# Peptides against a protein of PDB entry 3JWR, part 307

Target 1, 323 residues: chain A of PDB entry 3JWR
Amino acid sequence: TRELQSLAAAVVPSAQTLKITDFSFSDFELSDLETALCTIRMFTDLNLVQNFQMKHEVLCRWILSVKKNYRKNVAYHNWRHAFNTAQCMFAALKAGKIQNKLTDLEILALLIAALSHDLDHRGVNNSYIQRSEHPLAQLYCHSIMEHHHFDQCLMILNSPGNQILSGLSIEEYKTTLKIIKQAILATDLALYIKRRGEFFELIRKNQFNLEDPHQKELFLAMLMTACDLSAITKPWPIQQRIAELVATEFFDQGDRERKELNIEPTDLMNREKKNKIPSMQVGFIDAICLQLYEALTHVSEDCFPLLDGCRKNRQKWQALAEQ
Target 2, 298 residues: chain A of PDB entry 3JWR as posed
Amino acid sequence: TRELQSLAAAVVPSAQTLKITDFSFSDFELSDLETALCTIRMFTDLNLVQNFQMKHEVLCRWILSVKKNYRKNVAYHNWRHAFNTAQCMFAALKAGKIQNKLTDLEILALLIAALSHDLDHRGVNNSYIQRSEHPLAQLYCHSIMEHHHFDQCLMILNSPGNQILSGLSIEEYKTTLKIIKQAILATDLALYIKRRGEFFELIRKNQFNLEDPHQKELFLAMLMTACDLSAITKPWPIQQRIAELVATEFWEQGDQVGFIDFVCTQLYEALTHVSEDCFPLLDGCRKNRQKWQALAEQ

## One batch from the design tools (peptide; made by RFdiffusion4, then SolubleMPNN)

Design b2_p24_5_s2 (from b2_p24_5, 13 letters changed)
Fold by OpenDDE base, seed 4:
Structure b2_p24_5_s2 (fold): chain B 323 residues (1-323), chain A 24 residues (1-24)
Amino acid sequence: as target 1 above (323 residues)
Amino acid sequence: SGFGEFAELYGKYGLEGAKEALLA
């Protein structure tokens, strides 16, 4: 395609030029092509292209395929969300110095997972999918969308001309896919809630050990969630804008709940109750986000900007909630 | 997952209720 030709022929700017190592990164000013270029740079600078003998054209095609399989009519859970998740992962690996704690296969898997974790997202949560009796709800009982995302990821990885993992041995391939699956499934907030207590306790007791395979898996899940939620850590102007996208998607779901399910949406999905957003954000930060970024910062102190950003945004949201 | 799941449950059950519902 013309898009592939353009991408494959383009000079890829440095990570410094693209600012993709910054935790404060924003994609708002970037074209779709530029987001693809950023993605190439992430793979390159993490040594994934070299270490796993990725062909440039294949990588380009894969990136475009992933992007194509996100919906444009979804306000928040689109390619830009996936891209920002991957960028946060890249920043955490580089600036946050987590790269030194992980294997190349784990890094490869996490980056692929970050980009793929919401493939074909429909702008509705698992509860909606289940309540609407969607065909996907017949395939999976739990983490319905996350299973679907992984299925889509696997489909793309195995599609002709998109096989960026073709340079891996059989064992490396199996390992990578396992980690990708676990990482994508970990983005189900329900699973995060179930597992985070173990992680926090290990940190609290100073017993956390990445040499333990189980703890490694747990950490990768937590890191994935931290990147998925990283919008909450962004500078306030960026945070506000992203929050508007999230709210838009909530309201869209609420509208669909009325129309398709004949139910009144919850307050937070009711466009008439926009005033609930600040208090919801405070609650979300307190319940879900703060401890995660605290724990992540404990594992790697260079991830502090994520925690600091989260704290600053909590203050901003709290101020709005008090008005 | 993420914001959407939490927001829905938070609206229905409040903070603690949302946490519990996520585990159910």
Scores: peptide ipSAE 0.177, ipTM 0.808, DockQ to the pose 0.679
Fold by OpenDDE base, seed 1:
Structure b2_p24_5_s2 (fold): chain B 323 residues (1-323), chain A 24 residues (1-24)
Amino acid sequence: as target 1 above (323 residues)
Amino acid sequence: SGFGEFAELYGKYGLEGAKEALLA
């Protein structure tokens, strides 16, 4: 395709030029081509291209395939969300110095998972999928969408000309897929809530050890969640704009709930109740985000910008909630 | 599912209710 030719022939700027190592990174001013270039740079600078013998054209095709399998008519859960999740992962690995704590296979899996974790997202939550009696709800009882995202990820990875993992041994391939699956499933907030207590307790007791396979798996799950939610850590102008995208998607779901399911939407999915957003954001930060970024910062102090950003945004949302 | 599912549950049940519902 013309897009593939353009991407494959383009000079990939440095990570410094692209600012993809910054926790404050914003994609708002980037073209789709530039986001793809950033993605190539992430793979390259993490040594994944070299270590796993990826062909440049195959990587380019894979990136474009992943991008294509996000829906453009979805306000938030689109390619830009996946890209920002991956960029946060990259920043956490590089600037946050998490790279040195992980194997190359784990890094490979996390980056693929970050880019793939919301593939074919429909802009509706699991509750909507269940209530609409969607076929996907019959396949999986829990983490319905996350299983679907993984299935889409696997489909793309196995598609002709998209096999970025072809340079791996059979064992490496199996390991990578296992980690990808676990990482994508970890983006289910229900799983985060179930598992986070163990992680926080290990940190609190100073017993956290990444050499323990179970604790490693737990950490990878927490890291994925931290990157998936990283919009909450962004500088306030970026945070506000992303929150508007999220609200738009929620309101779109609410509109569909009325139209398709004959259900009155919940307050946060009701476009007439925008005033509930600030207080909800404060609650979300307190319940879900703060402790996670605190724990992550304990694992690596260089991840502090995520925690600091989250704290700053809590203050901003609190101020709005008090108006 | 992440923020979206939490937001819906938060709207219905508040903070503690949302946490409980996610564990259900």
Scores: peptide ipSAE 0.185, ipTM 0.817, DockQ to the pose 0.586; fails the geometry check
Fold by OpenDDE base, seed 2:
Structure b2_p24_5_s2 (fold): chain B 323 residues (1-323), chain A 24 residues (1-24)
Amino acid sequence: as target 1 above (323 residues)
Amino acid sequence: SGFGEFAELYGKYGLEGAKEALLA
């Protein structure tokens, strides 16, 4: 395609030029082509292209395929969300110095997972999928959409001309897919809530050890969640704009709940109750986000900007909630 | 999803109820 030709022929700017090592990164001003260029740079600077002998054209095609398989009519869970998740992963690995704690296969898997973790998202949550009796709800009882996201990821990875993992041995391939699946499934908040206590306790007791395979898996899951939620850490102007996108998607779901399911949406999915958003954001930060970024910062102090951003945004949302 | 799932549960059950519902 013309898009592929343009991407494959383009000079890829440095990570410094693209600012993709910054935790404060924003994609708002970037074109789709520039987001693809950023993605190439992430793979290159993490040594994934070299270590796994990725063909440039295949990588370009894969990136474009992933982007294409996000829906354009979804306000938040689109390519830009996946891209920002991957950028946060990249920043955590590089600026946050997590790279040296992980194997090349783990890094490969995490980056693929970050880009793929919401593939074909429909702008509705698992509860909606279940209540609507969607065909996907017949395949999986738990983490319905996350399983679908992984299935989409696997489909793309196996599509002709998109096989970025073709340079891996059979064992490396199996390992990579296992980690990708676990990482994508970990983005189900229900799983995060179930598992986070173990992670926090290990940190609290100073017993956390990445050399333990179980703890490694746990950490990768927490890291994925931290990147998935990273919008909450962004500078306030960016946070506000992303919150508007999230709210838009919630309201769209609420509208669909009325139309398709004939139910009254919950307050936060009701466009008439926008005034509850600030207090909800405070509650979300306190209940879900703060401890995660605190724990991540304990693993690597260079991840502090994520925690600091989260704290600052809590203050901003609290101020709005008091108005 | 993170915020979306929590938001729905929070709206329905409040903070503690949402946490419990996520564990069920």
Scores: peptide ipSAE 0.168, ipTM 0.804, DockQ to the pose 0.701
Fold by OpenDDE base, seed 3:
Structure b2_p24_5_s2 (fold): chain B 323 residues (1-323), chain A 24 residues (1-24)
Amino acid sequence: as target 1 above (323 residues)
Amino acid sequence: SGFGEFAELYGKYGLEGAKEALLA
């Protein structure tokens, strides 16, 4: 395609030029091509291209395929969300200095997972899928969409001309897929809630050890969640804009719940209750985000900007909630 | 869908209830 040709022929700017190591990064001003270039740079600077002998054209095709398999009519859970998740992962690995704590396969898996974790997202949550009796709800009982996302990820990885993992041994391939699956499934907030207590306790007791395979897996899950939710850490103007996208998607779901399911949506998905958004954001930060970024910062102090951003945005949302 | 589960809990239990459920 012309798009592939353009991408493959383009000079990829440095990570510094692209600012993709910044936790404050914003994609708002970037074209789709530029987001793809950023993604190439992430793979390159993490030494994934070299270490796993990725062909440039194959990587380009894969990126475009991933992008193509996000829906354009979804307000938030689209390519830009996946891209921002991956960028946060990249920043956490580089600026946050987590790279040196992980294996190359883990890094590879995390980056692929971040980009792929919401593939073919339909702008509705698992509860909606269940209640609508969607065929996917018959295949999976829990984490329905996350399983679907992984299936989509696997499909793309195995598609002709998209096989960025072709340079891996069979064992490396299996390991990578396992980690990708675990990472994508970890983006189910319900799973996060179930597992985070163990992580926080290990941190609190100063018993956290990345050399332990179970703790490593746990950490990767927490890191994925931290990147997935990283919009909450962005500078306030960016946070506000992203929050509007999230709200739009939630309201769209609420509208569908009314029309398709004949139910009154929850407050978070009810466009008539926009005034509750600030307080809900505070609640979300307190219940979900703060402890995660605190714990992550304990693992690597260089991740502090995520925690700091989250705290700052909490204050901003709280101020709005009090008006 | 990270936000989806929070939304569900919020709908069922309200903000404080959702927080409690998530923090339990």
Scores: peptide ipSAE 0.149, ipTM 0.796, DockQ to the pose 0.587

Design b2_p24_5_s3 (from b2_p24_5, 14 letters changed)
Fold by OpenDDE base, seed 2:
Structure b2_p24_5_s3 (fold): chain B 323 residues (1-323), chain A 24 residues (1-24)
Amino acid sequence: as target 1 above (323 residues)
Amino acid sequence: SGFGEFAELYGKYGLEGAKKALLE
């Protein structure tokens, strides 16, 4: 395709030029081509291209395939969300100095998972899928969409010309896929809530040890969630804009719930009750986000910008909630 | 995203109720 030719022939700017090591990164000003270039740089600077002998054209095709398999008519859970999740992962690995704590296979899996974790998202949550009696709800009882995202990820990885993992041994391939699956499934908030207590207790007791395979798996899950939710950590102007995208998608779901399911939407998904958004954001930060970024910062103090951003945005949302 | 699922539950059950519902 013309897009592939353009991407494959383009000079890839440095991570410094692209600012992809910054936790404050914004994609708002970037073209689709530039987001793809950023993605190439992430793979290159994490030594994944070299270590796993990725062909440049194959990597380019894979990136474009992943991008293509996000829906354009979804306000928030689109390619830009996946890209921002991956960028946060990259920043956490580099600027947050988590790279040295992980194996190359884990890093490879996390980056692929971050880019792939919401593939073919329909702009509705698992509850909607369940209530609408979607065919996917017959296949899975829990984490319905996350299973679908992984299936889409696997499909792309195995598609002709997209096999970025072809340089891996059979054992490396199996390990990578296992970690990808676990990482994508971990983005289900329900699973995060179930597992986070163990992680926080390990941190609190100063017993956290990445040399333990179980704790390593737990950490990867928490790191994925931290990157998936990283919009809450962005500078306030960016946070506000992203919140508008999220609200738009929620209102779209609410409209569909009314039209397709004959259900009155919950307050957050009701476009007439947008005045409740600030208080809900405060609740979300307190219940879900703060402890996660505190724990992550404990693992690596260089991740503090995520925690700091989250705290600052809590203050901003609280101020709006008091109006 | 986790926010959407949380927000829906929070709206229905409040903070503690939402946490409990996510564990089911």
Scores: peptide ipSAE 0.183, ipTM 0.810, DockQ to the pose 0.678
Fold by OpenDDE base, seed 5:
Structure b2_p24_5_s3 (fold): chain B 323 residues (1-323), chain A 24 residues (1-24)
Amino acid sequence: as target 1 above (323 residues)
Amino acid sequence: SGFGEFAELYGKYGLEGAKKALLE
């Protein structure tokens, strides 16, 4: 395709030029092509292209395939969300110095997972899928959409001309897929809630050890969640804009709940209750986000900008809630 | 996915109830 030709022939700017190492990164000004170039740079600078012998054209095709399998008519859970999740992962690995704590296979898996974690998202949550009796709800009882996202990820990885993992041994391939699956499933907030207590307790007791396989798996899950939620850490103008996208998608779901399911939507998904958003954001930060970024910062102090951003945005939302 | 779960809990239990439910 013309798009593939353009991408494959383009000079990839440095990470410094693209500012993809910054936790304050914004994609708002970037074209789709530039987001793809950024993605190539992430793979290159993490040494994944060299270590796993990726062909440039295959990587380009894979990136474009992933992008294509996000829906354009979904306000928030689209390619830009996945891209921003991956960028946060890249920043956490590089600027946050987490790269030194992980294997190359783990890094490879995390980057692929970040880019793929919401593939074919329909702009509705698992509860809606279940209540609407969608066919996917018949296949999976829990984490319905996350299983679907992984299935889509696997489909793309195995598609002709998209096999970026062809340089791996069978054992490496299996390991990578396992980590990808676990990472994508970890983005289900229900699983985060279930597992985070163990992580926080290990941190509190200074017993956290990444050499332990179970704790490694736990950390990767927490890191994925931290990147998935990283919009809450962005500078306030960026945070506000992203919050508007999230609200738009939630209101769309609420409208569908009324129309299709004859159910009154919850407050966050109710277009008529916009005034509740600031207080709900404060609640979300307190209940979900703060402890996670505190714990992550404890693992690597260089991740502090994420925690700092989250705290600053809490203050901003609180001020709005008091009006 | 994360925001959606919080939204549902908030709808059922309110803000404080949702926080408690998420901390269990």
Scores: peptide ipSAE 0.196, ipTM 0.819, DockQ to the pose 0.669
Fold by OpenDDE base, seed 1:
Structure b2_p24_5_s3 (fold): chain B 323 residues (1-323), chain A 24 residues (1-24)
Amino acid sequence: as target 1 above (323 residues)
Amino acid sequence: SGFGEFAELYGKYGLEGAKKALLE
């Protein structure tokens, strides 16, 4: 395609030029082509292209395929969300110095997972999928959409001309897919809630050890969640704009619930209840985000900007809630 | 997604209820 030709022929700017190592990164001013260029740079600077012998054209095609399999009519869970998740992962690995704590396969898996974790998202949550009796709800009982996301990821990875993992051995391939699956499934908040207590306790007791395979897996899950939720850590103007996208998607779901399911939406998905957003955001930060970024910072102090951003945004949301 | 699950809990239990449920 013309898009592939343009991407494959383009000079890829440095990570410094693209600012993709910054935790404060914003994609708002970037074109789709530029987001693809950023993604190439992530793979390159993490040594994934070299270490796993990726062909440039194949990587370009894969990136464009992933982007194409996000829906444009979804306000938040689109390519830009996936891209920002991956960028946060990249920043955490580089600026946050987590790269040195992980294997190349783990890094490869995390980056692929971050880009792929919401593939073909429809802008509705698992509850909606279940209540609408969607065919996907027949395939999976829990984490319905996350399983679907992984299935889409696997489909793309195995598509002709998109096989960025072709340079891996059989064992490396199996390991990578296992980690990708676990990472994508970890983006189900229910799984995070279930597992975070163990992680926090290990940190609190100073017993956290990445050399332990179980603890490694646990950490990867927590890291994925931290990147998936990283919008909450962004500078306030960026955070506020992203929150509007989230709200828009929730309201769209609420509208569909009225129209398609003949039910009254919950307050959070009711466009007439915008006044609840600030207090909801405070609650979200307190209940979910703060402890996670605190724990992550204990693992690597260089991840502090995520925690600091989260704290600052809590103050901003609290101020709005008090108005 | 994190926001989706929180939204569901918030809808069922309100803000404080959702917080409690998530902290259990």
Scores: peptide ipSAE 0.197, ipTM 0.820, DockQ to the pose 0.643; fails the geometry check
Fold by OpenDDE base, seed 3:
Structure b2_p24_5_s3 (fold): chain B 323 residues (1-323), chain A 24 residues (1-24)
Amino acid sequence: as target 1 above (323 residues)
Amino acid sequence: SGFGEFAELYGKYGLEGAKKALLE
């Protein structure tokens, strides 16, 4: 395609130029092409292209395929969200110095997972899918959409001309897919809630050890969540804009709940209760985000900007809630 | 969809209830 030709022929700017190592990164000013270029740079600078012998054209095609398989009519859970998740992962690996704590396969898997973790997202949560008795709900008991996302990821990875993992051995391939699946499934907040206590306890007791395979898996899950939720850490102007996108999508779901399911939406998804957004954001930060970024910062102090951003945004939301 | 579960809990238990449920 012309798009592929353009991307493959384009000069890929440095990570410094693209600012993709910054935790404060914003994609708002970037074109789709530029987001793809950023993604190429992430793979390159993490040595994934070299170490796993990726062909440039194949990588370009894969990126475009991933992007294509996000829906454009979804306000938040679209390519830009996936891209931002991946960018946060990249920043955490580089600026946060987590790269040195992980294997190349783990890094490869995380980056692929970050980009793929919401593939074909429909702008509705698992509860909606379940309540609507969607066919997907018949396939999976829990983490319905996350399983679907992984299925989409696998489909793309195995598609002709998109096989960025073709340079891996069979064992490496299996390992990578396992980690990708675990990472994507970890983005189900319900699973995060179930598992985070173990992570926090290990940190609290100073018993956290990445050399332990179970703890490694746990950490990767927590890291994925941290990146998935990283919008909450962004500078306030960026946070506000992203929050609007999230709200839009939630309100769209609420509208569908009314129309399709004949139910009153929850406050968070009720456009008539927009005034409650600030307090809900504070609640979300307190219940979900703060402890995660605190724990992550304990693993790597260079991830502090995520925690700091989260704290600052909590203050901002709290101020709005008090108005 | 990370936000979805929070939304569901919030709907069922309100903000404080959701927080408690999520923190347990």
Scores: peptide ipSAE 0.162, ipTM 0.800, DockQ to the pose 0.632

